# Ledger of designs, part 107: peptides against a protein of PDB entry 5CWW

Target 1, 194 residues: chain A of PDB entry 5CWW
Amino acid sequence: VPKLQGPFDFDLNPEDEQDDEVELKDIYVIGEKPRVADLMRGEEEELEMMKEDQHNGLSLNIICLLSTSGQVKICLDIDGVEAQWLPPRSKNKRLFAPPPEPPSLLTFQTFDTLKPAEVTPDGWPMFSEDATSPYSFYVTHPAGITYISLTPWVFRLESELQSDSEAGTEFRIDLLAKGQGSERDRIFTQTRTQ

## One batch from the design tools (peptide; made by RFdiffusion4, then SolubleMPNN)

Design b2_p25_8_s1 (from b2_p25_8, 7 letters changed)
Fold by OpenDDE base, seed 1:
Structure b2_p25_8_s1 (fold): chain B 194 residues (1-194), chain A 25 residues (1-25)
Amino acid sequence: as target 1 above (194 residues)
Amino acid sequence: SEAPLDVEELAKKLAELVNKRKAER
């Protein structure tokens, strides 16, 4: 998992959130789909299996941030920082390269996974992967487990990113922005034994 | 509660992103 090192620069945040007010506990990164050009370095057999999957993903990194209160912030890497996260392999250039500019993150969605009454000082939410989908994950907390899927908007956004036509793009993007984009389902709730 | 995002600004930024990516191809 590429460790996002450094302060995030948020290009857009919720109006009521000062960056300093949200204590982050966990980060979940969904890497961009491999570019077709990068697939040319693999064996031909892996290329055929990946061709079917090449249509399944976003050509942007997604950064999910999780607060101590169970708030999830879903951000898009606008700059498409492909290579800057890999420490330059050349030992000698590290000393004089200006610090990489922090990636600009666009906040796409923010939502709670916990009810206010479920938030406890000793409770910690954590991300976990869904093995069935690269664009789905869980938020696990002592109070319960929430399933999250980005699939409802990811494929639509990718369709716009890959379209050659400008016709209707603005309208469809406006609908994406106004939509409750991600699926959220509480799959488990810890029953307080009375 | 879902923290209110400026949806208009989000739409604008997404459109800028889409246009940028289209121009780079």
Scores: peptide ipSAE 0.552, ipTM 0.911, DockQ to the pose 0.680
Fold by OpenDDE base, seed 4:
Structure b2_p25_8_s1 (fold): chain B 194 residues (1-194), chain A 25 residues (1-25)
Amino acid sequence: as target 1 above (194 residues)
Amino acid sequence: SEAPLDVEELAKKLAELVNKRKAER
């Protein structure tokens, strides 16, 4: 799992969020699809398996941030920072390469997974993957479980990123931005036994 | 509650991203 460790730079945040005010609890990263050119450097068998994955995933990393209050922030890595595998800590004192500039994140969407009454000091939300979809995940909390799917907008955004046509791109992007198209479903709610 | 995003700025940045990616091809 590529551990994107912060700091992150946010190119766009919600107007009401100061970066310093949101206590982050968890992070979930959806890696970009390997470029076909990079796949061609791998064994032919990996190429066939990835061709069958008809899920045209996004050619961008997606970074999901989860606050202690159950707020989810969906961000796009606009710099397309190739997952820098933390070079194995080879003890070699490689000179102070300036720390790589933190990846710039574009906030695509922010939403709550918990009601205000469900937020507790001891209740910590966590991400978990959906084994059936790379662009779907769960937020688990003692109060309940929320399913989240990015699939509706990811497909559309990738279509624009891969399009050779400029015709209507601006209009479709405007619709993407306005649509805030992540699916959210509370699949489980813990009944407080009084 | 959804925290209000500047949707116009989001659209602009997405357009810039798309254009950048197209120019790199």
Scores: peptide ipSAE 0.550, ipTM 0.911, DockQ to the pose 0.677
Fold by OpenDDE base, seed 3:
Structure b2_p25_8_s1 (fold): chain B 194 residues (1-194), chain A 25 residues (1-25)
Amino acid sequence: as target 1 above (194 residues)
Amino acid sequence: SEAPLDVEELAKKLAELVNKRKAER
């Protein structure tokens, strides 16, 4: 089973958030798109299907963090940490490999999915996948469901990562950073019958 | 509340990432 090795180190955090103040409840990972060199080992038909998916993918892992309050933090894995497989439970030699250095995460965006009045001690928000898009997901809570899509900025960031031109890159990256471009829509709200 | 990120620092870090990835190709 691939595991993300925590703990994470945050290279950039929101000014008002100390990492110790936010209780995390769930993590959603969007793995990096396969490298073209890795695809060349597959069947040609799988390669064509994956090429279409590659045009819309990011060459970075995205780590989404969800707090008890319904705050979502979107982070980029800037070190490109490959998913480590759990070593098979071979009983014997705990070779204590030094714990790998924690991956550095760059906080791209932070936003709330719940209103303060919707946050309850017994209600936990959870991530759920969107089967129709690899860069879209839901935050589900007893109070409501929020749709989130990263598609508005993922393509633009990948275009910069794959560009051979340096011309205008700084300007376009500045626009990406300012745009906070994730789509967020509350698709369902449960009215508390008082 | 959207806790404001330092957008200038974010832009700088993204630019560094893009430049690093370009140099590795």
Scores: peptide ipSAE 0.550, ipTM 0.910, DockQ to the pose 0.669
Fold by OpenDDE base, seed 5:
Structure b2_p25_8_s1 (fold): chain B 194 residues (1-194), chain A 25 residues (1-25)
Amino acid sequence: as target 1 above (194 residues)
Amino acid sequence: SEAPLDVEELAKKLAELVNKRKAER
């Protein structure tokens, strides 16, 4: 089990929100696309099928944070926390490895999934995976269900990360940062039976 | 609603990330 060891250090936060004011309820992690070298250690046949799907992954971990109010914060792991496999409990190496520095998270996007009137003290939003896409998920709440897809920007960011050319990179990144990054759609709303 | 981010700082940090990853290849 990969241990995400908090605390997280946020490199960029919303201007109007102190992180200390946001009560977090849930976390959803989208692991980085497996490196081809790591896949080569496994079954060759799954490698060919994954090669076609390989164009749709990001070479960065994505950390999604969900507040009690239904605010989603999409963060990028910029340090690329290699899955620290729990070092085998070799008893004797008291070598004080400095505690791993907390991963630096870059806040990419923050948005609400609930209206203020839908937020209740007893209603908790939760993440739910989309089995059809690693970069899509749901926020479920008693008031409704919101579909979220990161695919519109993930592909573009990965294209920049994998590009050999510097030409136009700054411009495309600026457009990426300014754009409505994630798709968000309320697929279900609970009608209060009056 | 989207919470306002410093988009210029975001773009800068993304550019730094992209450049770092390109330099590591």
Scores: peptide ipSAE 0.551, ipTM 0.912, DockQ to the pose 0.711

Design b2_p25_8_s2 (from b2_p25_8 with K3A I5L K7L T8E E12K)
Fold by OpenDDE base, seed 3:
Structure b2_p25_8_s2 (fold): chain B 194 residues (1-194), chain A 25 residues (1-25)
Amino acid sequence: as target 1 above (194 residues)
Amino acid sequence: SEAPLDLEKLAKKLADLVNKRKAER
């Protein structure tokens, strides 16, 4: 089973957020799109279907972190850490490979999915996938369900990553960073019958 | 309170990433 090996090192955090202050409850990973060179080893028909999907993918892993308070942190894997397979439990040689350096994550966006009054000690937020889009997901909580989509900025970032032109890249990236472009919509709210 | 990210620093890091990826191609 591919596992992301924590801990993560955050290259950019909010100024007022200490990593120890945020209790994380869930992680949602959106893997990078397959590289065209890796696809060329498949059947031509699979290659064409995957090319259509590649036009909408990002060549970076996205790591979404969810706190107990319903805060979502969207991070980019800038080092391109390949999913490490858990070594098979071969009993004997603990070759202490030096722990791999923690992957550096770039915090792209942070936002809340719950109101302070909705946060409860017994209510845990969780990620759930959107079967219709690889870059969309839900945050589910007893108080409500929030839809999140990364699609508004993912395509633009990938376009810059794949561009051969340096002209205007800095300007477009500045607009992308300032746009905070993830879609967020509360699709369901549980009314507490007092 | 959503502590604001340093968006200028974010933009710079993203630009550096894009430039690095372009140089590796």
Scores: peptide ipSAE 0.544, ipTM 0.909, DockQ to the pose 0.585
Fold by OpenDDE base, seed 5:
Structure b2_p25_8_s2 (fold): chain B 194 residues (1-194), chain A 25 residues (1-25)
Amino acid sequence: as target 1 above (194 residues)
Amino acid sequence: SEAPLDLEKLAKKLADLVNKRKAER
């Protein structure tokens, strides 16, 4: 299990939200698409299945943060934290590797999954995976379930990251940043039995 | 409420990221 260790450094935050004010409840990590070179070292069979699922994953880790209030923060790992496999506990190398600098996260999007009236002190939102898509997930809360999909922007961002042309990149990135970004749909709402 | 991000700053940072990744290839 890759241990994300350390405080995150946020390179971009919402203007009105001090990170210190947001109580985080859960984290959901979408790992970067394995480089084709890394896939070639192991399972040839999974490579064929991944070729058919043309949803080219993002070549960046995505870190989703969930607050107690049901706020989702979608962050990009811009430093590309290579999965630090825990170095084997070789006893003797006291070489003070400087503590790895905390990964810099770029806040891409923030949104609420709960209405203010649905937020309760005892109600905790949680992430749940979508087994059908690596870039889709759910936020579950006693008040309801919200489906989230990153697919609308992930593909476009990856296309820019993989493009050989600089022409129009700034314009397309500006449209990406100003777009609605993630799909969000409340698929279930708990009716309070009056 | 969606907390407002500085979208110009976001766009710039994304562009810088894209350009950095292109230069590393």
Scores: peptide ipSAE 0.547, ipTM 0.911, DockQ to the pose 0.681
Fold by OpenDDE base, seed 1:
Structure b2_p25_8_s2 (fold): chain B 194 residues (1-194), chain A 25 residues (1-25)
Amino acid sequence: as target 1 above (194 residues)
Amino acid sequence: SEAPLDLEKLAKKLADLVNKRKAER
């Protein structure tokens, strides 16, 4: 997992959220789909299996942030910081390279996974992967487990990113932005034993 | 309460991103 080192610069954040007000507990990164050009370095057999999957992903990194209160913030890496996250392999250039500019993150969506009454000082939410989909994950907390899927909007956004036509793009993007289309389902709730 | 995002600003930034990526191809 690429360790996001450094302060995030939020290009868009909720107006009322100062970056200092949200105590982050966990980060979940969904890496961009491999570029077709990078697939050319693999064995031909892996290329055929990945061709079917090549249509199944976003050509942008997604950064999910989880607060102590169970708030999820879904961000897009606008700058496409492919190369800046890899520490330069050359030992000698590290000393004089300006610090990499923090990646600009676009806040796409923010939502709560916990009710206010479920938030406890000793409770900590955590991300966990869904083995069935790269664009789905869980938020686990002592109060319960929430399933999250980004699939409803990820494929639509990728379709726009890959389209050669400008016709209707602005309209479809407007609908995508306003739709806030991540799926969220509370799959488990811890019953307080009375 | 979910702090409301400026959805118009979001839409604009997404459109700019899409247009930028299209121009780079």
Scores: peptide ipSAE 0.547, ipTM 0.910, DockQ to the pose 0.623
Fold by OpenDDE base, seed 4:
Structure b2_p25_8_s2 (fold): chain B 194 residues (1-194), chain A 25 residues (1-25)
Amino acid sequence: as target 1 above (194 residues)
Amino acid sequence: SEAPLDLEKLAKKLADLVNKRKAER
């Protein structure tokens, strides 16, 4: 699992959200699709398996951030930072390369997975993957489980990224931005036994 | 309360991203 370790720089954040005020609990990263050109450097067998994955995933990394309050922030890695596998800490004192500039994240969407009454000091929300979809995941908390799917907008965004036509792109992107198209469904709620 | 995103700014940033990616091809 590529551990994107912060700090992150947010190119766009909610106006009322100071970066320092949100206590992050968990992070979930959806890696960009390998570029076909990079796949061509791998073994032919991996190429066939990825062709069958008809899921035209996004050619951008998606970074999901989860607060202690159950707020989810969906961010796009706009710099397209190739997952820098943390070079194994070879003890070699490689000189102070300036720390790589933190990847710039574009905040796409923010939403709550918990009601205010469900937020507890001891309740920690956590991400978990959906094994059936690379662009779907769960937020689990003692109060309940929320299913989240990015598929509705991911497909549209990728279509624009791959389009050779500029015609109507701005309009479709405007609709995509305004649509806030992540699916959210509370699939389980813990009944407090009084 | 969902902190309101500047959706116009978001749309612009996405458009810039798309245009950048198209220019790199």
Scores: peptide ipSAE 0.546, ipTM 0.910, DockQ to the pose 0.632

Design b2_p25_8_s3 (from b2_p25_8, 9 letters changed)
Fold by OpenDDE base, seed 5:
Structure b2_p25_8_s3 (fold): chain B 194 residues (1-194), chain A 25 residues (1-25)
Amino acid sequence: as target 1 above (194 residues)
Amino acid sequence: SEAPLDLKKLAEKLAKLVKEEKAKR
C-alpha cells in the first residue's frame, strides 16, 4: 500500500474553501497506468488483459479525498510521485533520505455526495472500490451509496497527454476544465423508516 | 454545493501539466 504521508500541497483550491476547514475522512488513490517497461518485468498474462480493456488509464496518479460531510475532491498528482514502494526495511541504511516532499496536488473537481440534511456527526462516508473499473468507485454512507466514474474525463486528459500535436490542446483542455466530467449517480438511498 | 473552482486557473494549470509531461517523454 503506497503510504501517502504528510500534508498535501494543493496547487488549486476552491475559492470559498480553505483547506483547513475541510475535515478529511478517507482517501482513494488511483495509481498511474503502469509503464509498459514495468509491465514487462511482471506477469505477461495481465498485460494481455490490460490490452483488451481499451480504457487507457491515466499516466498520472489521481488522489480522491473525502470529507466528513461527503465532499469529494478529485486531485491530480502533478509531481508524478512514483509509488514509493516502502523500501524494504533494510535495517542498516540510516541514510537520512530527506522526507519525500509532499506531493503537489491539482484540484480537478469537487462535488458533494450527500445532501446537507444527510450529514450527521456519527455518519462517516467511506470510499469503496469498483472491481470492474479502476477509475470508478463508490462513496458509501449510512444515508446512501453514490457511484462515481472518472472515465469520461480521464480518457480525454490522457489523449492530450499522449498527443504529439499541440494544435487545439489549449481549447480541449479548456473544455475539459469546464466539463467537470466525472459521472455521479446516487444508486441507493436509505429510506428513514418513519 | 459544488465549491466553484477558478476554471480559468484550472485550465492554465492543466495546460502546463500537459506540456510538462510531454516534455518528459
Scores: peptide ipSAE 0.534, ipTM 0.909, DockQ to the pose 0.634
Fold by OpenDDE base, seed 4:
Structure b2_p25_8_s3 (fold): chain B 194 residues (1-194), chain A 25 residues (1-25)
Amino acid sequence: as target 1 above (194 residues)
Amino acid sequence: SEAPLDLKKLAEKLAKLVKEEKAKR
């Protein structure tokens, strides 16, 4: 699991949330689709596998942040920073390179995966991948498991990013913003045996 | 309680992002 450690610069946050107030526990990154031009530089076999992945993924990185309380923050990487989210394995920390500017994140959606009564000091939520979809994942906690899918809005946003026409884009984006279209389903709840 | 996002600002920023990404192509 690539541990992206902050700091992050949030271009948009919830009005009532200060950046420093949310204790982050985990991070889940959904990398942008490789550009067709970059795919063409790879081996032909990788090109065919990615063409079959009918999942028109987003041309932007998505960063999901998980708090100790089970709050999920879905963010878009607005800088379009190529794959350097992993600290370069290069042991050459050039001591003098200015720290890379933190990626700017646009908060798309925030939601809770735990009820207030389910939040415990010793209960830590974690992300886990859905092997069947790159834009779906789980939040696991001792109290339960929540399935999350970004597919509904990712598809729409990508359609706007790929559209040659600006006609109606503003209207569709307004609908996208208002829709808060991530799917959320609590698939498991731990019954406290009293 | 879901902390409400300023959906108007979100829409504006998304629109800007889409415009900027299209201009890079």
Scores: peptide ipSAE 0.534, ipTM 0.909, DockQ to the pose 0.634
Fold by OpenDDE base, seed 1:
Structure b2_p25_8_s3 (fold): chain B 194 residues (1-194), chain A 25 residues (1-25)
Amino acid sequence: as target 1 above (194 residues)
Amino acid sequence: SEAPLDLKKLAEKLAKLVKEEKAKR
């Protein structure tokens, strides 16, 4: 998992949330779908399997942040910084390169995965991958497991990004913003044995 | 309580993002 090192610059945050108020525990990064041009470097057989999947992703990185309280913040990488998330492979350039500018993140959605009564000082939420979808994941906590899927809005946003026409884009984006369309389902709850 | 995002600002920023990403192509 690429460790995003550094303060995030949030282009948009919840109005009442100061960046310093949310203690982050975990980060989950969903990389942008590979560009067709980058696929040309793979074996032809991998290209055919990926062609079907090429339509199934966002051309932007998604950064999910998880607080100690189980709050999930879903952000879009505005700068589209593919290369800054990978530690520069060249050992020798690290010493004199200015620190990479922190990526600008647009907060798309924020929601809680825990009830206030489930938050404990010794409890820690963690992200885990869903092997069935790159745009789905779990938040695991001692109190329970929450399934999250970004698919409902990711495909709509990608459709706008890929559209040649600007007609109706503003309206559809307004609907997308208002929809806050991530799926969230509590699939497991730890029953307190009385 | 979910801290409410300014959905108007979100929409404006998303629209800008879409426009900028299209212009890079």
Scores: peptide ipSAE 0.533, ipTM 0.909, DockQ to the pose 0.613
Fold by OpenDDE base, seed 3:
Structure b2_p25_8_s3 (fold): chain B 194 residues (1-194), chain A 25 residues (1-25)
Amino acid sequence: as target 1 above (194 residues)
Amino acid sequence: SEAPLDLKKLAEKLAKLVKEEKAKR
């Protein structure tokens, strides 16, 4: 399993948020869609199925970060850093590989999944996958479950990445940035029986 | 409090990213 190892370098943060103030507990990675050239090595039938899935994918990695407070930070991998495989625990002290430069992340959106009263020292939020969509996931916590979908903006961003025309790109990107287009829905809330 | 991102700066960075990714093709 490719594990993204921190630290991350954030190219854009919320104005009032310092990176040291947010304790991260979980990371959810949505890998870039496979390149058509890499798929051409597979069977033609798998290629057609993957082409349909490719129309719904993003050519960039998405890194979702989850804090102890239930804050989700959705970031784009700007550098296109291939998922660093954890080097196998080979005992050989290659002491002196310069630490890989931390991947540069562009913060696209930040939002809370928990109310302040739901945050507890003993309850940790966690990511969980949606088996029905690669760009949807859940934040699970003892207080409740939140569904998140990136689909609304991912499609639009990919359309800009694949467009041959620069005409109107700046305008459409401005609308994309203003839209904060992730879907968020609290699907379950645990009623604290006082 | 959801501290709002500088949406202008976000748009500029996204536009740059799109241009750079297109230039790699």
Scores: peptide ipSAE 0.532, ipTM 0.909, DockQ to the pose 0.599

Design b2_p25_8_s4 (from b2_p25_8, 9 letters changed)
Fold by OpenDDE base, seed 3:
Structure b2_p25_8_s4 (fold): chain B 194 residues (1-194), chain A 25 residues (1-25)
Amino acid sequence: as target 1 above (194 residues)
Amino acid sequence: SEAPLDLEKLAAKLAALARRRKAER
């Protein structure tokens, strides 16, 4: 029987965000893509062409969280959360195994999709997929629709994760982290009829 | 105001992941 997983701890959560203050409304998960090296186990010549193909996605799960206020939190599963199964009903309750530490997600970016004046108590922000890109999505709220794309950083991060050289990796990752480069565009705004 | 993430710590964790992935190859 599958075990229900969660709660998750958030690594690098802003100190000022009390977990109790952020009511989550929706979750959007972008599953990891297989590593090129794992797919190409046997064809050396295609490995070079697929290393250049910036389209292979990220070898990490991405977890997007959406609050009632329209805040989006982009998290990375660095440790790789695997499917857990309920232990067989063996009568040996290991009474003394410390509860496994909850899995941690690395907070990569946090941003707002709503203006403070657009936030309503009855607001229902929701994620929706972009059928044209696995790393792009929409946040829909009665006040408007925001397009989000992770493409500006996802492929650069994967390139560093697949690099055979350590030379300059730390510097490029530092630039990537400082860039916080998710695209965010308000494609529709509901005009309040004054 | 979006509370700024500790970007240095973020970069360090991502760099550690990159090193781990290299060592597994």
Scores: peptide ipSAE 0.551, ipTM 0.909, DockQ to the pose 0.643
Fold by OpenDDE base, seed 4:
Structure b2_p25_8_s4 (fold): chain B 194 residues (1-194), chain A 25 residues (1-25)
Amino acid sequence: as target 1 above (194 residues)
Amino acid sequence: SEAPLDLEKLAAKLAALARRRKAER
């Protein structure tokens, strides 16, 4: 049985956001894609299938969090949280190892999908997958639907993570961080019939 | 209002990750 992982600590959380103040309603996880270098160690057959997927996704897990207010927080798992399995019920009282430090997530971006006037106490925003892209998704709310795409920065970040050259990497990463290039588009707005 | 992330720290952490990944190859 997979171990429930969490709570997560948020690294670089906005100073004004106490983790306790944000009521989360949904979570969307984009699993890491295997690194090309790790694939090179696998069987040649897996390598051929992944060469066709020329768009090697990010070699990091992405965790998207959605609040009741329609705030999206995009986090990166830099440390590589491996799937933990429940330890077999071995009778050995493993000494209380201090609870492993909760895994930290790096906050990459935070943005709103709802206008303040669209936020309702009974509103339940939800994530939904985009079947056409693993790095795109929707936030659905009674007020409207917002399309989100991480593709603009994901591929650029992965290119830096896979680069053998250090030349300009720091500069390009600085531009990535400052650009926060997630696409956000309100594709539908519900007209309140007055 | 988008709460300002410390983009400099973000960039530094991502750069450190890139360096680590390069050193592991």
Scores: peptide ipSAE 0.550, ipTM 0.908, DockQ to the pose 0.677; fails the geometry check
Fold by OpenDDE base, seed 1:
Structure b2_p25_8_s4 (fold): chain B 194 residues (1-194), chain A 25 residues (1-25)
Amino acid sequence: as target 1 above (194 residues)
Amino acid sequence: SEAPLDLEKLAAKLAALARRRKAER
């Protein structure tokens, strides 16, 4: 049975967002790509084909949250929340370990997919995958469909995480953080048929 | 209005992660 790892603490949540105010409707998780160093434990032949694909992912889990208002929150799992399995019920060691601190997610970006006039109380925004890219997805709502791509920053961030040089890393990360570079494109808008 | 994230703290946390990942290699 997977351990319920929640609640998550949102690190760098906007000060004005009380966690209780944003009604979440959907969650989209982009699993981390294996680190090149961890792949060296696998059989040599699969390693060559994976090397070309290895440059194409973030070594962090990405958690996307979608509100009823069509707000998307992009979070990064910096601490590496591994799927904790419930330890087998061995009877006698109720070591009251203090409840582990809830895993923290780092809020990377927040943005709206809907205009204020498109938000409805009965709206049902949902995530859907893009079959062409693991770092792209859609937000579907009755008012329209928005394409989202994380590719503009994901590969740059991974390059910094994989860099052996500290030179300029802080500067490039600062530019990346300030860029808030997720692509967002409204590919469909529902025309109100009068 | 998108409540502004503390981009300086974001950058600092990402930079700290990058340093940690480098030290683990």
Scores: peptide ipSAE 0.551, ipTM 0.908, DockQ to the pose 0.656
Fold by OpenDDE base, seed 2:
Structure b2_p25_8_s4 (fold): chain B 194 residues (1-194), chain A 25 residues (1-25)
Amino acid sequence: as target 1 above (194 residues)
Amino acid sequence: SEAPLDLEKLAAKLAALARRRKAER
């Protein structure tokens, strides 16, 4: 049985956002791409096919959180939360290891998909996948549909994580953090029929 | 109003991750 991992401690929550105030409605997870070095232990033939699909995704899990207000929080799993399985009910008193520290997620970006006037108490924003890209998705709400793409920064971040040189890495990461370059486009807006 | 993230702290954590990943190679 998979163990429910959580609660997540959000590292770098905005000072003004009490975690307790954000009602989450949906979660979208973009799994990490395996490292090429981990793939090198597999069959050589799959390595050639993966060289062409070398849009090497991010070697980090991305956790997107969606609030009732249509706020999207993009978090990075820096520590690498491994899928924990409930230990088999073996009778041996596993010493209650202190509950593992809740996995920490690094908040990378937060943005709204709804205008304040579009937020409704009964609004149910939901994530949906973009079949064309693992790093793109939609937020669907009765008021409209927002396209989101992480591609503008994901590949740049991965390039820094994969670089052998320290030269300029800190500077480029600083620019990446400050740029927060997720694409956000409202592709559909529901006209309020009065 | 997007609550401002501490972008300096974010950058520092990402830089630390990048350094760690390089040291593991």
Scores: peptide ipSAE 0.550, ipTM 0.908, DockQ to the pose 0.658; fails the geometry check

